# Peptides against a protein of PDB entry 6GMG: the designs that were tried, part 330

Target 1, 331 residues: chain A of PDB entry 6GMG
Amino acid sequence: DSDDRVTPPAEPLDRMPDPYRPSYGRAETVVNNYIRKWQQVYSHRDGRKQQMTEEQREWLSYGCVGVTWVNSGQYPTNRLAFASFDEDRFKNELKNGRPRSGETRAEFEGRVAKESFDEEKGFQRAREVASVMNRALENAHDESAYLDNLKKELANGNDALRNEDARSPFYSALRNTPSFKERNGGNHDPSRMKAVIYSKHFWSGQDRSSSADKRKYGDPDAFRPAPGTGLVDMSRDRNIPRSPTSPGEGFVNFDYGWFGAQTEADADKTVWTHGNHYHAPNGSLGAMHVYESKFRNWSEGYSDFDRGAYVITFIPKSWNTAPDKVKQGWP

## One batch from the design tools (peptide; made by RFdiffusion4, then SolubleMPNN)

Design b2_p26_6_s1 (from b2_p26_6, 18 letters changed)
Fold by OpenDDE base, seed 5:
Structure b2_p26_6_s1 (fold): chain B 331 residues (1-331), chain A 26 residues (1-26)
Amino acid sequence: as target 1 above (331 residues)
Amino acid sequence: AEEEERIKRDLEQAKASQLARLASLK
C-alpha cells in the first residue's frame, strides 16, 4: 500500500552516523542513518554542511529513485542516456546459439539481447561524454559558449555526437536542468555546473501493442543505443514492469543508482548508492534501506530488468552530492 | 553463506518494495 510511505524525521546536523553493515562488496544502512551520513559528507553547499530539508527527506523516502532525486536535485528525466550494445555478438548468438532446455525462442532472443549489452562499456561511454561536457562547461559563462565548446570538443575527438540535432537531449540537457536556472544554483552560468551520472535499470518489453512474449521475455530491438553516439532513446520508457511469466510472479518497474562524479578510473572500484524501497517503517515493507554498492554489485541488476542506461545530468559545483571520492560505508 | 542468504532475502524484499514504491509515484 503506497499510503504507508512516511517521510523520515529530521536528523540533528551534528549527529554522526552509526557504522554501516558491510556485506560482500556492499555497505548497507537504514535511511535515517544515511541521512546522517549525507549531512556529514554530501550536504555541503558552498562548503557549509546543511541539514537535509523536509523536501529532500520526502524525495529520499521514495526509495531507489529517491537517492538519485535528493542528490541530483530533481526527479530523474532520463533523457540523456547511454549504453553499449554488441551488435555482432547479438547476431552471432542468434544465428549460432541454441535455446536452453525448456527455453522458448522468445525467451532465448530476449536473453541474448540482454547479454549483448555491456554495462562497463556503457558506463565508460557516459563517463567519456561527461568529461567532454565538463570541459565544455569550464569557462563558459552562457549557454551559447557552452554549446560552441561542446561542438569543438566533439569535433576534435571525431565524436559522432557532433552530428546530433540542436534539439537533441544531448544539447538541451543543460538548459532543461532546473538548478542551472536557479539563482543559488548555476544562475544561467554553465561554468557553475558540472555533469554527473546515475544509472537506471528497466524492462525493454514495455510496448503494450507488442506480443505477450516480448512483454514477458524482453524486446530484443528496444532501447538499443544508437551506433557511434551510444545514445538511448528513452522516450518509450514508461516505467512499465516486466510481465509475469508464471502465476503469482511480479516484477518491479525500475531501479536507480547514484554515481555522481567520482574520479576513480577503475570502474570496479566505483561506488553506487541506491535504495531498496519506499520508507514504510510502520508498514509491511518496513524502513527504507540505503546501499552503497560496488559497480559489480550494481551492474549485475535483477531479473526484473534487461536494460541498463547510464544517464547524464547536471548539478551546481557548489553542491557536494557528487564528490570526486566516495567512501563506501561508515566510517 | 548465511550472510549471502541474508543479502538475497533483503534484495528480494527490496524488489517487492520497489513495486509498491512505484505505485506511490503515480
Scores: peptide ipSAE 0.023, ipTM 0.653, DockQ to the pose 0.053; fails the geometry check
Fold by OpenDDE base, seed 4:
Formats: structure tokens, C-alpha cells, sequence
Structure b2_p26_6_s1 (fold): chain B 331 residues (1-331), chain A 26 residues (1-26)
């Protein structure tokens, strides 16, 4: 029950974190210890470390989404999402492949669709776009200048995103970012902002009007990226979990992983920060734990999900929640 | 207010899902 959620207590500003523990190739710690690390490493505003506020601790307490929430400064809207889908692979596997023993046709199609997504290419596309956006931001002192720069950059690269509508999440994302408008944030100055990335795992079969098979095994046609742009229409994502295939089976609605703005060129060496569940130290779920995973660990996902999207949002450059380098664990 | 309520509902649903997640992470 959501009623078991507790806001983690405040941690002294100068309290150093305890060592993280290894967990299946990840670095893992309890949420309170992550707060300590966060205060030492990620809390800085204009170079000055800050104690995590009660509001931020409350956001964090919501689990996996809480990590992205506290670091991005807003609840994820997931509007500007990217993925990579191999259409040829999908078609070929459907045509030439066969269901496994005991696998239904719907299950086969759902699996093939899931396997036709390339998480690494999706991530790289998001990074590419974020880089373009950052170039457009760096010398723009108003939104108009940013948009003009962005269009120029896209034209120079012959990027299909140049054809997106002005109302598209691609062009509206900055203006819809609360921290962009804040006096101590962007203050309506794009050059004070930078693009950051997080990832969401979710279920494709969310349409209640569709067949039960799609809800159980995935909708092969849902949440595919648009050709050329890589944009995923996330409007139909309502955080509906996978339908159970047997009595007693239950699935999670989503997972979120925070990447930020790491400059590590090797995707496999990038660090993704995420939580396991909401903080319920006195409940059945127990205390929230935070994981720092390498890309391979993150991108593997769970059977609960058949889609992975890489989402771009913005934070003020004065924040250190998205540093160039992220060190896994502590020390 | 409506957005906040939506967020709250979404987050409440995340609760049931996270138990399964723990099992998969271990």
C-alpha cells in the first residue's frame, strides 16, 4: 500500500557515505546512504553543496522514478523519447521464425518485437540529439534564438527532426521545463540549461481495447520509433503494467534510470542510477535501495517490460546532478 | 492539482510493481 511510504530523514550535509556493496555487477546502497552521496557529489548549486531538502527526499522516496525526479528536478513527463527499432529484423523473424515449443503466436510476435529494439542504438540516438540541443543552447539567450540554432544544426546534419512541428515535444521541451523558467535556474536563458537523459522501461500492451493477448504478451506495433527521427510517441503510455498470464502473477508498471549528461563515449561504461521500490522501512517492502548500474545491467530490463525509451529533458548548468563523470559506488 | 493527483496515482501503482522488481534484482 502506498500508505507505507516514508520520507527518508535528513542527513547531515557533511556526512560521508558508507561504502556501497556490489550487487550483480552493480553498486548498491540504502536510500539514506545515497542521500549522503548525493549531498557530497550531486547536490551542488553554483559549486556549493546543498542538503537534500524535505521535498527532494520525498520525491526520492518514490523509488526508481524518485531518483530521476530528484536529479531532473521534475516528475518525468517522458514526452521527448527516443528508441531504435530494426524493422527488417522484425519482418524477417516473423516471416522465417517460428514460435518456440509452448509459445503462442501472440507471445512469439511480442518477443520478436521486443528483440527488434536496440537499446544501445536508442541510447546513442538520444545522446546525439542531446548533443545537438546542447550546441543550440550554448549561445542562445532566448527561446527564439535556441529554436533558430536548433533548426540550423538539424539542417546542417540533414536530420529528420528538422521537419517536426513547432508544437512537437522536440521543440517545446525546453519551454515546458520548470527549471528553465526559475530565477535561480535558467531564468529563461537557454544558455544556462543543458540537455540530460534518463531511460524508462514500460509495457507496450497498454491498450485496454486491444486483445488480451497483446496485453499479456505485448503489442508488436506499439511505441515504435518514427523512422528517421527515432521519436517515440509516448502519449499512450499510461503506466499500465503487463497483464498477468496466470493467476497470482503480477508485473511492475515502470522502471526509470538516470544517466544525466555523462561524456563517457563508451556506452558500456556509462552509469545508470535507479531505485528498487518506494521507501517503506517499516513495511513489507523494506527500505528503498539505490543502484548504480552499468549500461548493460540497466538495458537488460525485466520481463515486466518490452519497451525501453531514452528521454531528453533539461536542467540548469548550475546543478551538479548530471556531471560529466559519474563514479559507480563509494568510495 | 489534477497533474499532482495523476502523479500520485501513477506512483501508487508503482508500489505493487516494485515488489516484483526486487525479486528480479536479487
Amino acid sequence: as target 1 above (331 residues)
Amino acid sequence: AEEEERIKRDLEQAKASQLARLASLK
Scores: peptide ipSAE 0.037, ipTM 0.704, DockQ to the pose 0.507; fails the geometry check
Fold by OpenDDE base, seed 3:
Structure b2_p26_6_s1 (fold): chain B 331 residues (1-331), chain A 26 residues (1-26)
Amino acid sequence: as target 1 above (331 residues)
Amino acid sequence: AEEEERIKRDLEQAKASQLARLASLK
């Protein structure tokens, strides 16, 4: 029950974290200890450590989205999302494959669709685009300059994103970022901003007007990336969870993982930070835990979800919530 | 206030299920 949510208390600025617990390639800690790490590593504004504010602690307390919320500075809008889908694989598997024993046709199709998404390629596409955007941000002192730079970069790479409308999430993302407009943020100067990445896991079968089978086993046609651009239309994502397939079964509506702006070229070595649930130390769910997972662990997801999107947003360069290098755990 | 309520609704379902799965990784 969300009513059991508690805002974690403030941690002294100089309080060092306790060691994280290693678990199957992940590093885990309680939320209070993550706050300590965050203050030591990620809190810096203009090079100065900051205590996590009450507002930030409140955001963090909301669970899986909390890490992304605190580090990005805004509640995720998920408008600029990328994925990769292998259409040929999907068609071939549907044609030549068959349901497993006990698997329905709808379940088979949903599974095949899920497996036809390439998380690594989706992530790489987002990184590619973020890199282009970062180049466009560089030395651009107004939005017009940024957009001009962006168009030039895309033209040079013959990228299909160059054909996107000016009002598309791709071109409007920067101006719609609150921290871009903040005096202590971008102050309307694109060169003060950088592109960052987070990921969302969610369910494809969210259309309540569709068949029950799609709601239970996935909608094979939903949330596919557009050809050429890799953009996913997230407008139909309403945070509706998977429908139960058996009595007593329940699914979660989403999961969020924070990547930021790591420069590690090997996707498998990148670190993704995420939470398990809202902080309820006195409730049935218990205290919130924060996990730092390698890409393999993150991208595996859960049966709750059959889609993964990699989303680009922006933060001020003066923030250290998205450093070039992220170390897993503590120490 | 309206946005806060929206956020709360969005987060209510996500919170309970993730814990059990992640706990299994311990």
Scores: peptide ipSAE 0.061, ipTM 0.721, DockQ to the pose 0.374; fails the geometry check
Fold by OpenDDE base, seed 2:
Structure b2_p26_6_s1 (fold): chain B 331 residues (1-331), chain A 26 residues (1-26)
Amino acid sequence: as target 1 above (331 residues)
Amino acid sequence: AEEEERIKRDLEQAKASQLARLASLK
C-alpha cells in the first residue's frame, strides 16, 4: 500500500486560524488550521513567533504522535513514564467480583486490571515529579548540579525515586534530551530547560508469546507502575495493537496527548492536544485533524487501549510549546 | 458515540501506517 502520508503545506506566519469546531466535547480542526494556531500561540522561540518548519510539519503529519513530536522537539521515547495502580482494588475485585454475563474470565481480569488504573492519580504523580525536576533545574548550570539538586529535593520529600539507579531513565532523561545539548536549546545548561508531560495510551497484551486471551483482552500484570515511585517499565511497549476478538475488528497501536507544562491545578480543566491519524488528504483516511480535549475526554481513551502512561521529557524554556495556560480551541 | 467511533477508525488506520513508516525510518 502506497504511503499516502503528505506533509502539510506551509502556512503564512501571520495567518490567523479559523474557528475550531466542537467534536465529542473537544475542540477540533484540520491540521493546516492547527499549524496556523501553533504559529500564533506555540511557535515562539526566545519570544519570537516562528513559522513551522518543513521538518516540523513532516513530524506533525504522523498524526497523534506528531502533535507530541512537534511540541516536544523529539520523537517520544516514553522512557520516563508514570501511572497509578490500585493493587488492593484489583485483588479485591478479582476475589469478590464476578464476570459479567457473557464475559470470559480473561475478559474479566483484563477489565478489572484496566479499571484499577487511576488516570488522575497517574497524571498527578507525573506533575509532582515534573515539579521536583523543575526545582532541581532552576539553579543548576551543569548536569552534576541538576542531579545533586534532584537528589536533595527527593530526599526532602522522602520520595522513593531517590533510590533509583543513576542509569535509570529518571536520572538520565535530561542528558538524553537532544534539545538540552543544542546551542540554541539548553546549551548543556539545565536551568534553561523545563520538564513537560505527554500521555500515551497503548495495549497491555503485547507479548506474542503470551496467551491469545491476554492479547485480546489485556495482560493484567503488564505495565504496572512500581510501588512508591510510580514508574512504568515501558521497555516491552512495542506499539503492538490489541488483537481482534472478532473477524473484521481492528485496533490501533497507540494514542498520544500533549499536555506540556500547564499550571492549572484542576486536572479536569487541563487541555490535551492530539491528532486522529497521519495526514493523507488525497488518501482514504483524509486530512489529519487535531483535537484539543479536556482531561476527562483524553483520559477516557478508547477500547483499543487498556493502559495510560504519563511521560516526562524536557524542552528549552525558550520554547513556547508548553505554556502555563492552554486555551481550548479558537478563538 | 458515532463521533467517537469515527475518531477511533481514523486512528486505527493511521497507526498501522505509522508503524510501518517508523520501521522504514530506522
Scores: peptide ipSAE 0.057, ipTM 0.705, DockQ to the pose 0.060; fails the geometry check

Design b2_p26_6_s2 (from b2_p26_6, 13 letters changed)
Fold by OpenDDE base, seed 3:
Structure b2_p26_6_s2 (fold): chain B 331 residues (1-331), chain A 26 residues (1-26)
Amino acid sequence: as target 1 above (331 residues)
Amino acid sequence: SAREAEIREALEREYASQRAKHASQT
């Protein structure tokens, strides 16, 4: 039960982390040790290390979403999400493919749809857009200047995002970021902000009015990116987990991975930070662990999920929660 | 797998807790 959640205690600012444990190609540590690393590496505000506040430790204690929450400074809204879907592959596999032995038609279609998403291309699209946004933020001292710059950049690149409505999540994302308005954050100055990326894994079959098969095996038509833009309508994501296919089976509602603003060009070398569960050291789940995974390990996901989205948000440039280079683990 | 089970347990509890927190903040 959520009642077992405990806020991790404060760690001394100068306490160095213990070495991370290798786990399935990931670096793993207990949440308390991640706090130590975070304070040493990511806590900096205006170049000064900060102790993780009680509020931040509370956010972190919520597990996978907590990692993204602490580093982004807000609970994920998931409004500006990108993915890549190969429609030709999907159509071809549906036409020419066959269900596996024991696989239902619905299970086959759900699987084929899942396999038709390209996580790498989705991630690359988000990075491309984040780069455009960062250029638009540069030297923009009010929102109007930012929006004008953004439109110009999109026009120059002939990007389909230029056709998005002014009220779309794409154009409203900055103004809707709390840290943009904060005096010690952006202070309403776009040039003080930068675009950052996180990822969400979730289930497509969330519509309770749909067939049981879609809830069990996925909705092949749900959460597809719009052509040209790559935007995913996340409005129907209600954090509903996959329905059990057998008695006693249970699935988790989501997973979140923090990328930030790494400059590593090779997607496979990028590091994704995520948590396993909420911190319950005295409960059945135990202590929360934090993982630093390579893209391959992150993007593989779990059977709980058949969708991945790459989401753009903003943080103040004065924060070091999204450095250009992220090191996996602790020596 | 044991790993999947651990992750499932972890995320299920996160779900309930996060929903409550998110609901309180929205």
Scores: peptide ipSAE 0.026, ipTM 0.650, DockQ to the pose 0.060; fails the geometry check
Fold by OpenDDE base, seed 5:
Structure b2_p26_6_s2 (fold): chain B 331 residues (1-331), chain A 26 residues (1-26)
Amino acid sequence: as target 1 above (331 residues)
Amino acid sequence: SAREAEIREALEREYASQRAKHASQT
């Protein structure tokens, strides 16, 4: 089957977007109109508005991951991921809770595990860490200075991340960011970079060697954050979707939402940008749509997923893909 | 590529999930 995915055409640099449509607390538009908005609002490099390149339009055409891809400048690696898990709640509910009518034990355990994650606290942790990183970046002109600043900041805050190994994704994330090494990006200068956040929703039951029940209802022990740090080991995330629980049922492998570097202190007022599917205007799926959702709408996720991670990466400060303020919709 | 296949599979199913969500909210 030929990949029905199509790269959206170029939009004139000065073309203003059409108004977004409200959709269940979200602002929605077709991908071409998002490109128009992106060019007006997010395209700026070194203060100059840019047309979205063919490469960027191609990245964007991949749907939900495409929004994060075009704004971060790289395909998501998900290495520096954070979450919050209430171990006491989990243990208590397993001990004292009861399966719902018709719910299997495995289904019950999977649900309880899912409900023991706190999306808001996970997001808050990522923001906290991003803030620490940004302070460490601010006056660091080489990677060694950045790492030293990080260690000092973490020590001052008595943060458990100070005990991470030098090879940890936490310390290696900057040097592994392509735009950090680019001449027109960071140019190996940490002070030219800033931390940004995106979120990934995915399924816990991805281990093919595990029980069928874990693949159907979730693996309660998988993708838990490490105590104290909040770090999630994402190495076992292979983009494997939830297994069907009934004939004909199918689940999606992931969802991605772009937050960037918004300064809004109220999590509920933050805007998350994501896509529905790859752009297939001539195919059965149709044109890609882009959504700007409030945190509540984003964090709710879908039944396809039982994990949410908040991931930190870096972009050059010269890019405007992660502004301090994001307005939902247009105008 | 394997990567494109993974993305394709994800996106096709996300569409279905979104429809279900919209249907539940209407």
Scores: peptide ipSAE 0.028, ipTM 0.710, DockQ to the pose 0.172; fails the geometry check
Fold by OpenDDE base, seed 2:
Parts: structure tokens; C-alpha cells; sequence
Structure b2_p26_6_s2 (fold): chain B 331 residues (1-331), chain A 26 residues (1-26)
């Protein structure tokens, strides 16, 4: 029950974290210990270490989304999302492949669609776009200059995003970022902002008007990236979980992983930070845990989800929530 | 707010299943 959610208590600013525990290739800790790490490593504003505020602790207490929320400074809107889908592979497998023993046609199609997404290419596309955006931000002191720079960068790279509408999430993302407008944030100066990345896992079969099979096994046509741009229309993502296939089966509605702005070129070495559930130390769920996973562990996801999106947002450069290098665990 | 309620409802459904998966992996 959501009523069991508790805001983690404040941690002293100088309290060092306890060691993280290894968990199947991930580093794991309880939420309070993550707050300690966050204060030591990620809390800095203009180079000054900060205690996590009550508001930030409250955001964090919401679980997986809370990790992204605290580090991005806003609740995820998921508007600027990227993925990669191999249409040729999908068509070929549908044509030449066969359902497994006991697998329904709908289950087969849903599985083939899931397997036709390339998480690494989706992530790389988001990184590519974030890099272009960061170049456009670097010397822009107003939004108009940023947009002009962005269009120029896209033209130079012959990127299909240059053809997006001015009202698209791609061009409006900076304008719609609260921290961009804040005096102690961007102060309407694009050069004070940087692009950052997080990922969302979710279920494709969310349409209540669709067949029960799509809700149980996935909608093969839902949440595909647009050709050329890689943009995913997330407007139909309503945080609806997968429908159970058997009595007593339940699925989670989403998972969020924070990447930020790591410069590690090898995707497999990048670190993704995520939470398991909302903090309920006195409830049935128990205390929230935070995981720092390598990309392989993150991108594998769970059977609850058949889609992964890589989302771009912005934070002030003065924040240290998205450092160039992230170390897994503690110490 | 209505948004907070939606987030809460979304989160409440989510957490029971993640725990089960983590427990199955341990």
C-alpha cells in the first residue's frame, strides 16, 4: 500500500557510506546509505557539498523513479526518448520463425518484437544526440542561440532530427526544464546546462482497448522508434503494467535507471543507478534498496517489461549528479 | 495533487513485483 511509504531520515553531511554489497554483478545498498554516498559524491552545487533536502529525500523514497528524480531535479516526463528497432530482423523472424512449444502466436509475436529492439544501439543514439545538444549548449547564452546551434549541428551531421517540428519534444525539451529557468540553475542561459540520460523500462501492451493477448504478451507495433531519428512516442505510456498470464501473477509498471553524463565510451562499463521499490521500512515491502548496475545488468531488464527507452533531459552544469565518471558501489 | 496520486498508484502496483524478482534472483 502506498500509505506505507516513509521519507528516509536526514543523514549527517559528513557521514561516510558503509560498503555496498555485491548482488549478481550489481552493487547494492539500503536507501539511507545511498543518501550518504550521494551527499559525498553527487550533492555538490557549485563545488559545495550539500545535505540531501527533505524534498529530495521524499522524491528518492518513491523507489526506482526516485533515483532519477533526485538526480535530474524533476519527475521524469519521458518526452525525449530514443530506441533502436531492427525492422528487418522483426519481419524475418515473423516470416521464418516459429512459435516455441506451447507458445501462442501472440506470445511469439510479442517476444520477437521485444528481441528486435537493440538496447545498446538505443543507448548509443541517445548519447549521440546528447553530445550534439551539449555542443549546441556550449556557447549559447539564450534559447534562440541554442536552437540555431542545434539546427546547425544537425545539418552538419545530416541528422534526420533537423526535420523535426519546432514544437517537438526535441526542440522544446530545454525550454520545458524547470532548472533551466531557475536563477540558481540555468538562469535562462543554455551554456549553464548539460544534457543527461536516463532509461525507462515499461510494457508495450498498455492499450485497454486492445486484445487481452497484447496486454499479456506485448503489442508488437507499440513504442517503436521513428526511422532515422530514433524518437519514441511516449504519449501512450500510462504506467500500466503487463497483464497477468496466470492467477496470482503480478507485474511492475516501470523501472528507471540513471546514467547522467558518463564519458565512458564502452557501454558495458557504464554504471546505471536504480531503486527496487518505495521506502516502506515498517511495511511489507521493507526498506528501499539502491542498485548500481553495469549496462548489461540494467539493459537485461525484467520479464515485466518489453520496451526500453533512453531519455534525454537537462541539468545545470553546477550540479554534480551527472559526473563524467561514476564509480560502482563503495568504496 | 492528481499527479501525485497517479504517481503513488503507479508506484504501489510496481513494488510488489520487483521485490519478488529480486528475491527470485537471490
Amino acid sequence: as target 1 above (331 residues)
Amino acid sequence: SAREAEIREALEREYASQRAKHASQT
Scores: peptide ipSAE 0.031, ipTM 0.730, DockQ to the pose 0.341; fails the geometry check
Fold by OpenDDE base, seed 1:
Structure b2_p26_6_s2 (fold): chain B 331 residues (1-331), chain A 26 residues (1-26)
Amino acid sequence: as target 1 above (331 residues)
Amino acid sequence: SAREAEIREALEREYASQRAKHASQT
């Protein structure tokens, strides 16, 4: 089938964006207009505005993942992921709760598991860890110094992450970041890097060897955070969508939202940037739209997904793709 | 890249689902 995806054209560096449209508490615009905003606000390298490159425009054109991709500088690997799960709530609801009218037992268990994840606490854990990492980066001029600082910070906070293996995604995340090794990026200097956050929504019932009920209604035991650390094993996330429960029903495989490094302490006031679908201006899907949503609007997600993870990666401090403050919409 | 091809294939396979997402977000 012909890939209807089109790379958006280049926008002049000096072109100002058109006003965003409000949509249920979100700010919405077409992808071409987001490129204009991105060039004015987020494109800066070493304080200088940059035109979005053809490669970056191509990455962006892939839709929801494209926003995270262009701003992080790499395709999401999702290795360093955090969540919060209320085990007591889950056990209590399973024991004392009842299926709704017409709800199967498997559907009930899947729903209860979904509702037992706390998106705000998951996000807060990722922010806490990113803050620790940023402190460890500040004066570290090699990876060894960074790791030593990180271990010290974790020990001071009595954080369970101090017990992670040296090969854990937690300790290996920096060295596995391409921009850390780039001459115009980190140049192998941790102090030139900062931790950033994005979120992924996905389906828990991805095991093809599991029951059909788990694929349709969720796997209550899948993608739970480890106690103490909050780390989620994402190795089994293969971008497999929810299985249809009725003929003609279809679900999307994932959604991605970009947070970056906002300093707003109130989670409800944070802005999450995401896309709807790949850019197909001449196809049936139409042009890609970019949304700037508040946390509540982002974290609500869709029925396509029963898991949310908050992922840490790194970008050079010289990039302005993760500013301290993000303004919703335009102007 | 190989990764981009995988993404493209995934998006193409879920074309109908992407339309549904578009409708819910607009």
Scores: peptide ipSAE 0.029, ipTM 0.728, DockQ to the pose 0.317; fails the geometry check

